Peptides against a protein of PDB entry 2C5K. Designs and how they scored, part 42

Target 1, 91 residues: chain A of PDB entry 2C5K
Amino acid sequence: EDPFQQVVKDTKEQLNRINNYITRHNTAGDDDQEEEIQDILKDVEETIVDLDRSIIVMKRDENEDVSGREAQVKNIKQQLDALKLRFDRRI

## One batch from the design tools (peptide; made by RFdiffusion4, then SolubleMPNN)

Design b2_p18_1_s2 (from b2_p18_1, 7 letters changed)
Fold by OpenDDE base, seed 4:
Order: sequence, then C-alpha cells, then structure tokens
Structure b2_p18_1_s2 (fold): chain B 91 residues (1-91), chain A 18 residues (1-18)
Amino acid sequence: as target 1 above (91 residues)
Amino acid sequence: SMEENLKKLREKTEELEK
C-alpha cells in the first residue's frame, strides 16, 4: 500500500474534473457547481502541501530516492496552475 | 476515498517525522 501514489491518483482525477468543468462552463458564475469547483481547487492546493511534506520527510528521514515523487508533484502543480489561470479568466 | 487516502498519507508522514 502506497498512500502517496493513491493521493496522486485522486488529485489527478480532481484536476480532470476541473478541466472538464471549465471546458463545459466558459462563463463564470452561471452554474450551481461553481462554488464546488472553487472548493476543489483549494482542496488540491492543500493536498499538494501534504504531498510535499511527505516527500521532505522521506528524503530526510528515510534517505529514499524521491526524484520520481518530486516529478509527480511538480507535474500536478503545473496542471493546477494552468487550470487556475483558465478558471479565473472566465468572464 | 480521497479523504481516507489523505488521512493515510498524513498518518504515515507523521510517523516518519517522529
């Protein structure tokens, strides 16, 4: 069991949901799910903090090679930033 | 669930931090 990989998987699913929502709703505030999507964006941000903390601890205390995990989180951050930009630019 | 997985991740992290 690897909670890190499962959380990564869950996070990517959430990002996918946000992406699909933006594609279908290019006007801000015109849907009842708008607030829920905003909450998911914030939840992903908080989840990334937890992922980063786990990497730091593994690298420091377990002396494990975390390069792969760092790359995964970096990718998630890039996806999140892109989605936030698209979401915020909706008129 | 995502909530459960996050809990597991946090617990594991906390264990390693000690």
Scores: peptide ipSAE 0.616, ipTM 0.922, DockQ to the pose 0.824
Fold by OpenDDE base, seed 2:
Structure b2_p18_1_s2 (fold): chain B 91 residues (1-91), chain A 18 residues (1-18)
Amino acid sequence: as target 1 above (91 residues)
Amino acid sequence: SMEENLKKLREKTEELEK
């Protein structure tokens, strides 16, 4: 069991949900789930903080694949930023 | 669940911090 990889998987799943929501609801305020989506966006931001913390601690162990994990978090951050931009630009 | 996995991650992180 690797909680880091599981959290990454969970986070990507949430981002995918948001992506699908934006695709189906490209107009702001036309669905009652919008507030939930906004909450998920914030939750992902907080989750990223926890992921980063875990990487910092894992760097204390030279045998840990930190570079790979950093790349995963970077990818998540990029996805989040893109989704936030798309979400906020909805008219 | 996602919340459970996040809790496990935080617990593991805290364990390694000791």
Scores: peptide ipSAE 0.618, ipTM 0.922, DockQ to the pose 0.847
Fold by OpenDDE base, seed 3:
Structure b2_p18_1_s2 (fold): chain B 91 residues (1-91), chain A 18 residues (1-18)
Amino acid sequence: as target 1 above (91 residues)
Amino acid sequence: SMEENLKKLREKTEELEK
């Protein structure tokens, strides 16, 4: 498997972990793992930067179709934004 | 690991930038 797809897979696993955490902890500051979850959120943000950079480079090749990869990153960004919103709105 | 996969991704990106 190519590095891009592997990173996408890894990122989605991290997003799933965050999602599961939010589901089990709908109140802020009630668990020792909260800081770790916050760190994971930031890690995903940085990972997206790396994913985007790879796509930008590939787009410079006129023979390369990056639509699929762009869609994957878009989906990850949407999931991240939704999770951030849910995480921040916890009481 | 995810960290190693990210490293591979960045390395590949850098190679393509050449």
Scores: peptide ipSAE 0.618, ipTM 0.923, DockQ to the pose 0.860
Fold by OpenDDE base, seed 1:
Structure b2_p18_1_s2 (fold): chain B 91 residues (1-91), chain A 18 residues (1-18)
Amino acid sequence: as target 1 above (91 residues)
Amino acid sequence: SMEENLKKLREKTEELEK
């Protein structure tokens, strides 16, 4: 497994943790882990930037089919956006 | 770790960017 696929796997695990937290903590600001979850969300955003950069470089310099990797990142972005919406809607 | 994997990814990307 190459670094890209491992990072994708790690990112999905973080998204899963966030999803579980939101389910158990539907009220904002009443848990000590709130700030940690916010930090993880930001870390995922930055990780996506690194994933996209790797795809751009591979597409340009290696002339390989990156459609599969692009689809993986797109899926991660969609999951992140959905989780951010749910997280921000909490009262 | 995730940190190590990110480091490897960035290093590989930077290598190809040169």
Scores: peptide ipSAE 0.615, ipTM 0.922, DockQ to the pose 0.847

Design b2_p18_1_s3 (from b2_p18_1, 6 letters changed)
Fold by OpenDDE base, seed 1:
Structure b2_p18_1_s3 (fold): chain B 91 residues (1-91), chain A 18 residues (1-18)
Amino acid sequence: as target 1 above (91 residues)
Amino acid sequence: MSKENLEKLREETKKREE
């Protein structure tokens, strides 16, 4: 498995962890892990930048079909946005 | 969680950008 696919897999696992945390902790500021979850959200955002860059250079230099990779990153972005919204709306 | 694959991805991307 190439680095891109492994990074995608790891990112999805991180998003899943965040999802589970939000489900169990719907009240903001009541758990010591909240700061760690916020850090993971930021790490995912930075990882997405790296994923996008990799797609851009592959598309430019090799003229490869990157549609599949673009779809994967799009899906991750959608999941992240949904989780950020849920996390921020906690009372 | 391992950062090895992310580091590899970054290095490969950097090489292609040069």
Scores: peptide ipSAE 0.619, ipTM 0.919, DockQ to the pose 0.749
Fold by OpenDDE base, seed 4:
Structure b2_p18_1_s3 (fold): chain B 91 residues (1-91), chain A 18 residues (1-18)
Amino acid sequence: as target 1 above (91 residues)
Amino acid sequence: MSKENLEKLREETKKREE
């Protein structure tokens, strides 16, 4: 069992939920779930911090290759940034 | 998101930081 990979998986599922919400709600404030979506966005941001911290400590060990994990987190960050932009641009 | 997995990740990170 790898908690890192499970957290990554869960985070991506949350991002998918946000994406689906945005596609259904292109107008800001038109749904009572918007606050929950905003909370999820913040939760993902905090989770990314935890993921980064885990990579940092692993990177201290020369025997541990973190390139794959770094790529995963980078991808998540890119998705989050794109979703945040789309979410904030809703009128 | 399962809080358990996040907690495990944090604990492992903390252990490595020690």
Scores: peptide ipSAE 0.621, ipTM 0.921, DockQ to the pose 0.794
Fold by OpenDDE base, seed 2:
Structure b2_p18_1_s3 (fold): chain B 91 residues (1-91), chain A 18 residues (1-18)
Amino acid sequence: as target 1 above (91 residues)
Amino acid sequence: MSKENLEKLREETKKREE
């Protein structure tokens, strides 16, 4: 098992949960789960830091191709940013 | 999310830094 890939998978599941929540709750502050969703957003941010750290360390080894992992993290960052924007724009 | 995988990732990263 590759911890990196598993973390990526788990992170994507969290992002999906956030996406589904936003879709169901276009009004801010009208659900008991909102605080939990905010916590998940922060957790994803912190997880991305760990993912980036792992890639940086891998880059120190010239024989390791990190392009695929970098692309995965980039995609996660883009999804997170989009979800943050949608979450914050709720009235 | 299980924190186990995240912790494993952190440990692997730390090990590579040593």
Scores: peptide ipSAE 0.621, ipTM 0.920, DockQ to the pose 0.788
Fold by OpenDDE base, seed 5:
Structure b2_p18_1_s3 (fold): chain B 91 residues (1-91), chain A 18 residues (1-18)
Amino acid sequence: as target 1 above (91 residues)
Amino acid sequence: MSKENLEKLREETKKREE
């Protein structure tokens, strides 16, 4: 088992959950789960920090290719930023 | 969300930093 890949998978699942929530709730404050969604967003942000640290440490070892992992984290960051923008723009 | 794998990731990172 690779903890990095599992964390990525879990993070993507959380982002998917947030995406589905925003799709169903285009008005801010109309649901009791909104606070939970905000908590998940923060949790994802913290998780990304841990993912980045892991990559930095791996990159120190010249024998390890981190390009794939960097691409995965980049994708997650892009998804997060897009979701945060959509979430904050809700009226 | 389970924190088990996140904890494992943190521990592996810590070990590699040593």
Scores: peptide ipSAE 0.620, ipTM 0.920, DockQ to the pose 0.766

Design b2_p18_1_s4 (from b2_p18_1, 7 letters changed)
Fold by OpenDDE base, seed 1:
Structure b2_p18_1_s4 (fold): chain B 91 residues (1-91), chain A 18 residues (1-18)
Amino acid sequence: as target 1 above (91 residues)
Amino acid sequence: SYKESLERLRKETEEREE
């Protein structure tokens, strides 16, 4: 399988895990997994950098259409931003 | 795994950047 698509799938799974955690823990600092979730958020940010780099090198080849991959990364970024906002608003 | 897929992606990207 294309590693790009697998990374996208795995990243979306991590975002889903974060979403579920926020739903179960609406109060900040009430669980020992808090730090782990914060680490996953940072890992997703770093993974997005790698996804973008992959798209950049593909885009240099005029014979490859990257529009679909760009849309996938855009969607992941939007989900991440929404989750970060929800996570930071917890009191 | 997530780690393996990410490493494969990085490797392929690096090869294309050369």
Scores: peptide ipSAE 0.492, ipTM 0.888, DockQ to the pose 0.853
Fold by OpenDDE base, seed 3:
Structure b2_p18_1_s4 (fold): chain B 91 residues (1-91), chain A 18 residues (1-18)
Amino acid sequence: as target 1 above (91 residues)
Amino acid sequence: SYKESLERLRKETEEREE
């Protein structure tokens, strides 16, 4: 499989894990996985940078359509931002 | 794995940048 698509898939799985964690843990620091979830959030942020870099390189070829990949990354960014907001709002 | 996929992506990107 295309490594870009695999990374997208893997990233979305991590986002789902974070989402499920937030649903189960409405208070901050209520279990030992809190730090791990925080690390995953940061890992996703770094992964997005790598995804964007790959798109930038592809975009240098004017004959290659990257709109689909850009939309995928945009969606991931939106999901991440929403999860970060929910995560940070926990008391 | 997630790590392996990410490394493949990075490698592919680097190869395209060359």
Scores: peptide ipSAE 0.494, ipTM 0.888, DockQ to the pose 0.878
Fold by OpenDDE base, seed 4:
Structure b2_p18_1_s4 (fold): chain B 91 residues (1-91), chain A 18 residues (1-18)
Amino acid sequence: as target 1 above (91 residues)
Amino acid sequence: SYKESLERLRKETEEREE
């Protein structure tokens, strides 16, 4: 099992959870899960740091192709940024 | 689990950094 791919999978599931929450709660602070969602956002940010670190050490080995992993992390970052913007814009 | 996978990733990264 590749822990990188599992982490990516789990992270995407968390992003989906956040997306669904924002859809159901367009008003800030109107639900008891508000704080939990905020925590998940931070957890994803920290996870991305770990994913990037993993890629960096792989790049040190010229025999390892990291292009696919970089694309995956890029996609996650884009999703996170979009969700953060939507979450923070809630009134 | 998410936590377990993350710990495994961190461990693997740490080992490669050595």
Scores: peptide ipSAE 0.494, ipTM 0.889, DockQ to the pose 0.841
Fold by OpenDDE base, seed 2:
Structure b2_p18_1_s4 (fold): chain B 91 residues (1-91), chain A 18 residues (1-18)
Amino acid sequence: as target 1 above (91 residues)
Amino acid sequence: SYKESLERLRKETEEREE
């Protein structure tokens, strides 16, 4: 499997971890892992930058269709934004 | 691993940028 798809898979697993954490911890500051979850959120943001860069260089090659990869990154961004909102709204 | 796959992605991207 190519690195892009593996990174996407790994990133989605991290998003699932964050989702599960928020579900179990709907109150801010009630767990020692909260800082780690915050770090994972930032790591995912940085990973998205790398995914986008990968797509950009592929688009420079006219023979490569990147539509599917763009859709995957878009989905990841949407999930991240939703999770960030839920995480920040915890009291 | 996640770290390894990410580094591979970055490496391949960098090689294509050059």
Scores: peptide ipSAE 0.494, ipTM 0.889, DockQ to the pose 0.855

Design b2_p18_2_s1 (from b2_p18_2, 12 letters changed)
Fold by OpenDDE base, seed 2:
Structure b2_p18_2_s1 (fold): chain B 91 residues (1-91), chain A 18 residues (1-18)
Amino acid sequence: as target 1 above (91 residues)
Amino acid sequence: KEKEEYKKKVEELRKSFE
């Protein structure tokens, strides 16, 4: 399997985990898992950097059409940004 | 997904272009 697609899939699953947590915990600090969720948010952010780097390498070294992969990463970024906003706005 | 598997796949991706 393509490691890029696997990482995308895993990242989206992590985002879903965060979404579910926020939905059930709309008050900040009401659960012991909040620190873990914060770690996951940061991990996803760093994973996006790796995904972007892989696309750059594919364009540069392999001259592949990466439009589809760029769209996938863009979607992940949008999801992350939305979740970060929701997470930070909790009282 | 299990956190360790997630990190493993991220590492596999990273190694694929380093």
Scores: peptide ipSAE 0.163, ipTM 0.735, DockQ to the pose 0.833
Fold by OpenDDE base, seed 5:
Structure b2_p18_2_s1 (fold): chain B 91 residues (1-91), chain A 18 residues (1-18)
Amino acid sequence: as target 1 above (91 residues)
Amino acid sequence: KEKEEYKKKVEELRKSFE
């Protein structure tokens, strides 16, 4: 299996978990899992850095068309940014 | 998915472009 696609899939699942948590916990600091969710957000940020690096390497060393992968990472970044904003603006 | 399995896949990706 392509490790890029597996990481994308796993990252999407983590984002979905965060989304569900925010939907059910729109009040900051009212749940024991909040610290874990914060850790997952940071882990996703690091994973996106790795995904971007892999695309750079593919374009440089393999001269492969990376448009599809770039679109996938862009979508993940957009989801993460939206979730971070919602998470931080909870009252 | 299990968090540890997720971390392993990220590591596999990292190794692929080192």
Scores: peptide ipSAE 0.161, ipTM 0.729, DockQ to the pose 0.838
Fold by OpenDDE base, seed 3:
Structure b2_p18_2_s1 (fold): chain B 91 residues (1-91), chain A 18 residues (1-18)
Amino acid sequence: as target 1 above (91 residues)
Amino acid sequence: KEKEEYKKKVEELRKSFE
């Protein structure tokens, strides 16, 4: 098992949950789950930091080709940023 | 996915590069 890929997979599943929540709730504060979704957003943000750190270590200490992993994290960051924007635009 | 399992995987990742 590759912990990096497992975390990426889990993170994308969490992003998918957030996406589904936003599509069902276009009004801020309309249910009791909003705080949980906010927590998940922050958890994903922290997880991305961990993913970046793992890449930095691989690139520095192991001199491995990390371009593939960097692309995966970049994609996750883009998804997160888009979801954060949509979440914050709700009124 | 279960939140606890997710946290465990993140911890495994952290241990993998420390």
Scores: peptide ipSAE 0.153, ipTM 0.722, DockQ to the pose 0.844
Fold by OpenDDE base, seed 1:
Structure b2_p18_2_s1 (fold): chain B 91 residues (1-91), chain A 18 residues (1-18)
Amino acid sequence: as target 1 above (91 residues)
Amino acid sequence: KEKEEYKKKVEELRKSFE
């Protein structure tokens, strides 16, 4: 399997976990897992950098059509930004 | 998804373009 697609799939699963946590925990600091969720958010952000780098290499060195992969990463970025906003608005 | 497997796949991706 393509490592890019596996990472995309795993990243989306992490985002779903974060989404479920936010839905169940609308108060900041009320659970021991909050620090772990914050770490996952940071890990996803760093993973997106790696995904973008892989696309740059494909576009520059492999002459491959990267439009589909760019759309996938854009979608992940939008999901992450929305979850960050929801997570930070908890009181 | 198992956290260790996730990190492993990210590392595999990194190795593919570095």
Scores: peptide ipSAE 0.154, ipTM 0.726, DockQ to the pose 0.837

Design b2_p18_2_s2 (from b2_p18_2, 12 letters changed)
Fold by OpenDDE base, seed 1:
Structure b2_p18_2_s2 (fold): chain B 91 residues (1-91), chain A 18 residues (1-18)
Amino acid sequence: as target 1 above (91 residues)
Amino acid sequence: SEKEKYKKKVEELRKSFE
């Protein structure tokens, strides 16, 4: 499979895990998985950088239509931003 | 684990454009 699409799929699975955790844990710092979830948030953020880099390379070196991939990354960024807001607003 | 698989795929992606 296309490595880009596999990473997108895995990233969405991580975002879903974070979403489920926030739903189950509306109070900050009351669970031993809190730190792991924080690490996953950072990992997703760094993965988005790699996804963007791959798009830049394809656009520059292969002159390939990347509009679909750009839309996918935009969607992931929007999901991440929403989850960060929810995670940080927990009391 | 799924976490290790994720890291491996990210690494494969990185190698594909370096």
Scores: peptide ipSAE 0.144, ipTM 0.714, DockQ to the pose 0.864
Fold by OpenDDE base, seed 4:
Formats: structure tokens, C-alpha cells, sequence
Structure b2_p18_2_s2 (fold): chain B 91 residues (1-91), chain A 18 residues (1-18)
């Protein structure tokens, strides 16, 4: 089992949920799920920090090639940033 | 739930590099 890949997969699923929510709720605070979505956004942010930490440790302690994992995290960051922008611009 | 599974896997990840 690779915990990194498991977390990446789950994180992308959370991002997908956020994307779907934004599509259905273009106005801020119009649904009781608003707070939950905000919590998920924060959870993803914290998870990305953990993913980065794991890469740093892997590179340092095991001297393994982490370029693939770095690319995956980069993609997640890009998705999160785009979703945060859309979420925050809702009126 | 998927939420709990997610948190559990995040914790597993953290344990992997602690």
C-alpha cells in the first residue's frame, strides 16, 4: 500500500465534490452545506502540506526520485487554487 | 464514510514520515 497515492486519490475526489458544489451554488451562503465545503477546502490545503512534507522526507531520507509525486501535488495545487478562486468570487 | 476514510488515510500518510 502506498499512502501517498491513496491520499492523492482521496484529495482529488474532494476537489471534485467542491467543483460540483460550486456549479450548483453560485451564490455564497445559500445552502447549509456551505460550511462543510469550507471545511473541505481547508482539509485539502492541510493535506497538500502533508503531501509536500512526505515528498521532502522521501527525497531526504530515501533519496528516491520524487518527480512523479511532485507533479501530482502540483496538479492538485492548481486545481485547488482554481476552485478557491471560484468559491471566493461567489456573491 | 468517505470523509472518515479520507482522514484515516491522511493520518496513515502522516505516520509514514513521522
Amino acid sequence: as target 1 above (91 residues)
Amino acid sequence: SEKEKYKKKVEELRKSFE
Scores: peptide ipSAE 0.150, ipTM 0.721, DockQ to the pose 0.888
Fold by OpenDDE base, seed 2:
Structure b2_p18_2_s2 (fold): chain B 91 residues (1-91), chain A 18 residues (1-18)
Amino acid sequence: as target 1 above (91 residues)
Amino acid sequence: SEKEKYKKKVEELRKSFE
């Protein structure tokens, strides 16, 4: 498995962790892990930047079809945005 | 930890296009 797909897989696992946390903690600030979850959200955002960069390089330098990878990153962005909204709406 | 492994793999990806 190439590094791109491995990072995608790991990112999906991080998103799943965030989702599970939000499900178990619908009230903001109710445990000591909230700060770590916030850090993971930021880490995922940074990872998405790296994934996009890798796609740009593949298009430019290798001239490969990256449609599948673009779709994967788009899906990750959508999941992240939804989780951020749910996380921020907690009271 | 799994978090550390994740960061390492992200770093490897980053190195692949630097």
Scores: peptide ipSAE 0.150, ipTM 0.719, DockQ to the pose 0.811
Fold by OpenDDE base, seed 3:
Structure b2_p18_2_s2 (fold): chain B 91 residues (1-91), chain A 18 residues (1-18)
Amino acid sequence: as target 1 above (91 residues)
Amino acid sequence: SEKEKYKKKVEELRKSFE
């Protein structure tokens, strides 16, 4: 399988985990997993940066059509931003 | 090449999620 697509899949699974956690924990700091979820959020951010870099290289060096991959990363970014907003607004 | 490096990096990232 394409490593890019596998990472996208894995990232989306992590986002789902975060989403499920938020739905179960509407109060900040009420669970031992709070710190782990925060770490996952940061890991996803770092993963997105690396995915973007790979796309930039493909577009620059080989002039590949990367519109599909760009759309996938854009979607992940939007999901992450929404989850971060929901996570941060918990009290 | 840069492309090869990023392909390897993506693979390493995949392994980190396992």
Scores: peptide ipSAE 0.184, ipTM 0.750, DockQ to the pose 0.125

Design b2_p18_2_s3 (from b2_p18_2, 11 letters changed)
Fold by OpenDDE base, seed 2:
Structure b2_p18_2_s3 (fold): chain B 91 residues (1-91), chain A 18 residues (1-18)
Amino acid sequence: as target 1 above (91 residues)
Amino acid sequence: SEKEEYKKKREELIKSFE
């Protein structure tokens, strides 16, 4: 499979994990896994950087249409931002 | 683990454009 698509799929699974955690833990600091979830949030941010880099390389070196991939990354960014907001608003 | 697999796939992506 295309490494880009595999990473997108895995990233969405990580986002889903974060979403489920927030749903179960609407209060900050009530679970030992909170630090791990924070780490996953940072991992997703780093993954987005790698995804963007891959798109830049494809546009520059391969001159391929990357509109579909850009849309996928945009969607991931939107999901991440929403989850970060929900996570940080927990009291 | 899922975490290790995630990291491995990210590494494969990076290798694809380095």
Scores: peptide ipSAE 0.215, ipTM 0.779, DockQ to the pose 0.916
Fold by OpenDDE base, seed 4:
Structure b2_p18_2_s3 (fold): chain B 91 residues (1-91), chain A 18 residues (1-18)
Amino acid sequence: as target 1 above (91 residues)
Amino acid sequence: SEKEEYKKKREELIKSFE
């Protein structure tokens, strides 16, 4: 499988994990996994940066159509932003 | 090359998520 697609898939799984956690824990700091979830959020942020870099390199060096990959990353960014907002708003 | 470097980085990311 294409490493890019694998990373995207794994990232979406992490986002799903975060979503489920927020649903179960609407109060900040009430669980031992709080720190782990925060780490996952940061991991996803870093992954997005790397995915974007991957696209830039592919576009530059291979001159291929990357619109599909860009759309995938855009979707991930939107999901992350929404989850970050929900996570940070917890009391 | 940059392409190869990012390929390796993706591999590292895969391992970190698993």
Scores: peptide ipSAE 0.162, ipTM 0.721, DockQ to the pose 0.126
Fold by OpenDDE base, seed 1:
Structure b2_p18_2_s3 (fold): chain B 91 residues (1-91), chain A 18 residues (1-18)
Amino acid sequence: as target 1 above (91 residues)
Amino acid sequence: SEKEEYKKKREELIKSFE
């Protein structure tokens, strides 16, 4: 399988986990998994950097149409930003 | 674990373009 697509799939699963956690824990600091969720948020941010790098390499070295991959990464970024906002607004 | 597999796939992606 294409490593890019596998990473995208795994990242979306992580985003879903974060979303479910926020839904169950609307108060900050009420659970011992809080730190783990914060770590996952950072892992997703780092993953997006790697995804963007792979697109840059494909565009530069292989002259392939990367529009589809760019759209996938854009969607992940939008989801992450929304989740970060919701997570940080908890009191 | 899911976390370990996630890291492994990220490493495979990096190896594909380094």
Scores: peptide ipSAE 0.213, ipTM 0.777, DockQ to the pose 0.918
Fold by OpenDDE base, seed 3:
Structure b2_p18_2_s3 (fold): chain B 91 residues (1-91), chain A 18 residues (1-18)
Amino acid sequence: as target 1 above (91 residues)
Amino acid sequence: SEKEEYKKKREELIKSFE
């Protein structure tokens, strides 16, 4: 499978995990998994950087149409931003 | 683990464009 698409898939699964955690834990620091979820959030941020880099390389070196991949990353960024907002607003 | 597999796939992605 295309590594890009596999990473996108895995990232979306991580985002889903974060979403489920936020739904189950409306207060901050009420569970031992809090730190792990914070780590996952950071891992997703790093993954997005890698995804963007891959797109930049494809666009620059291979001159391929990357609009589809850009849209996928944009969607992931939007999901992450929404989750971060919800996560940080917990009391 | 799931985290390890996630890391492996990210590494494969990096290798794909380096």
Scores: peptide ipSAE 0.213, ipTM 0.777, DockQ to the pose 0.915

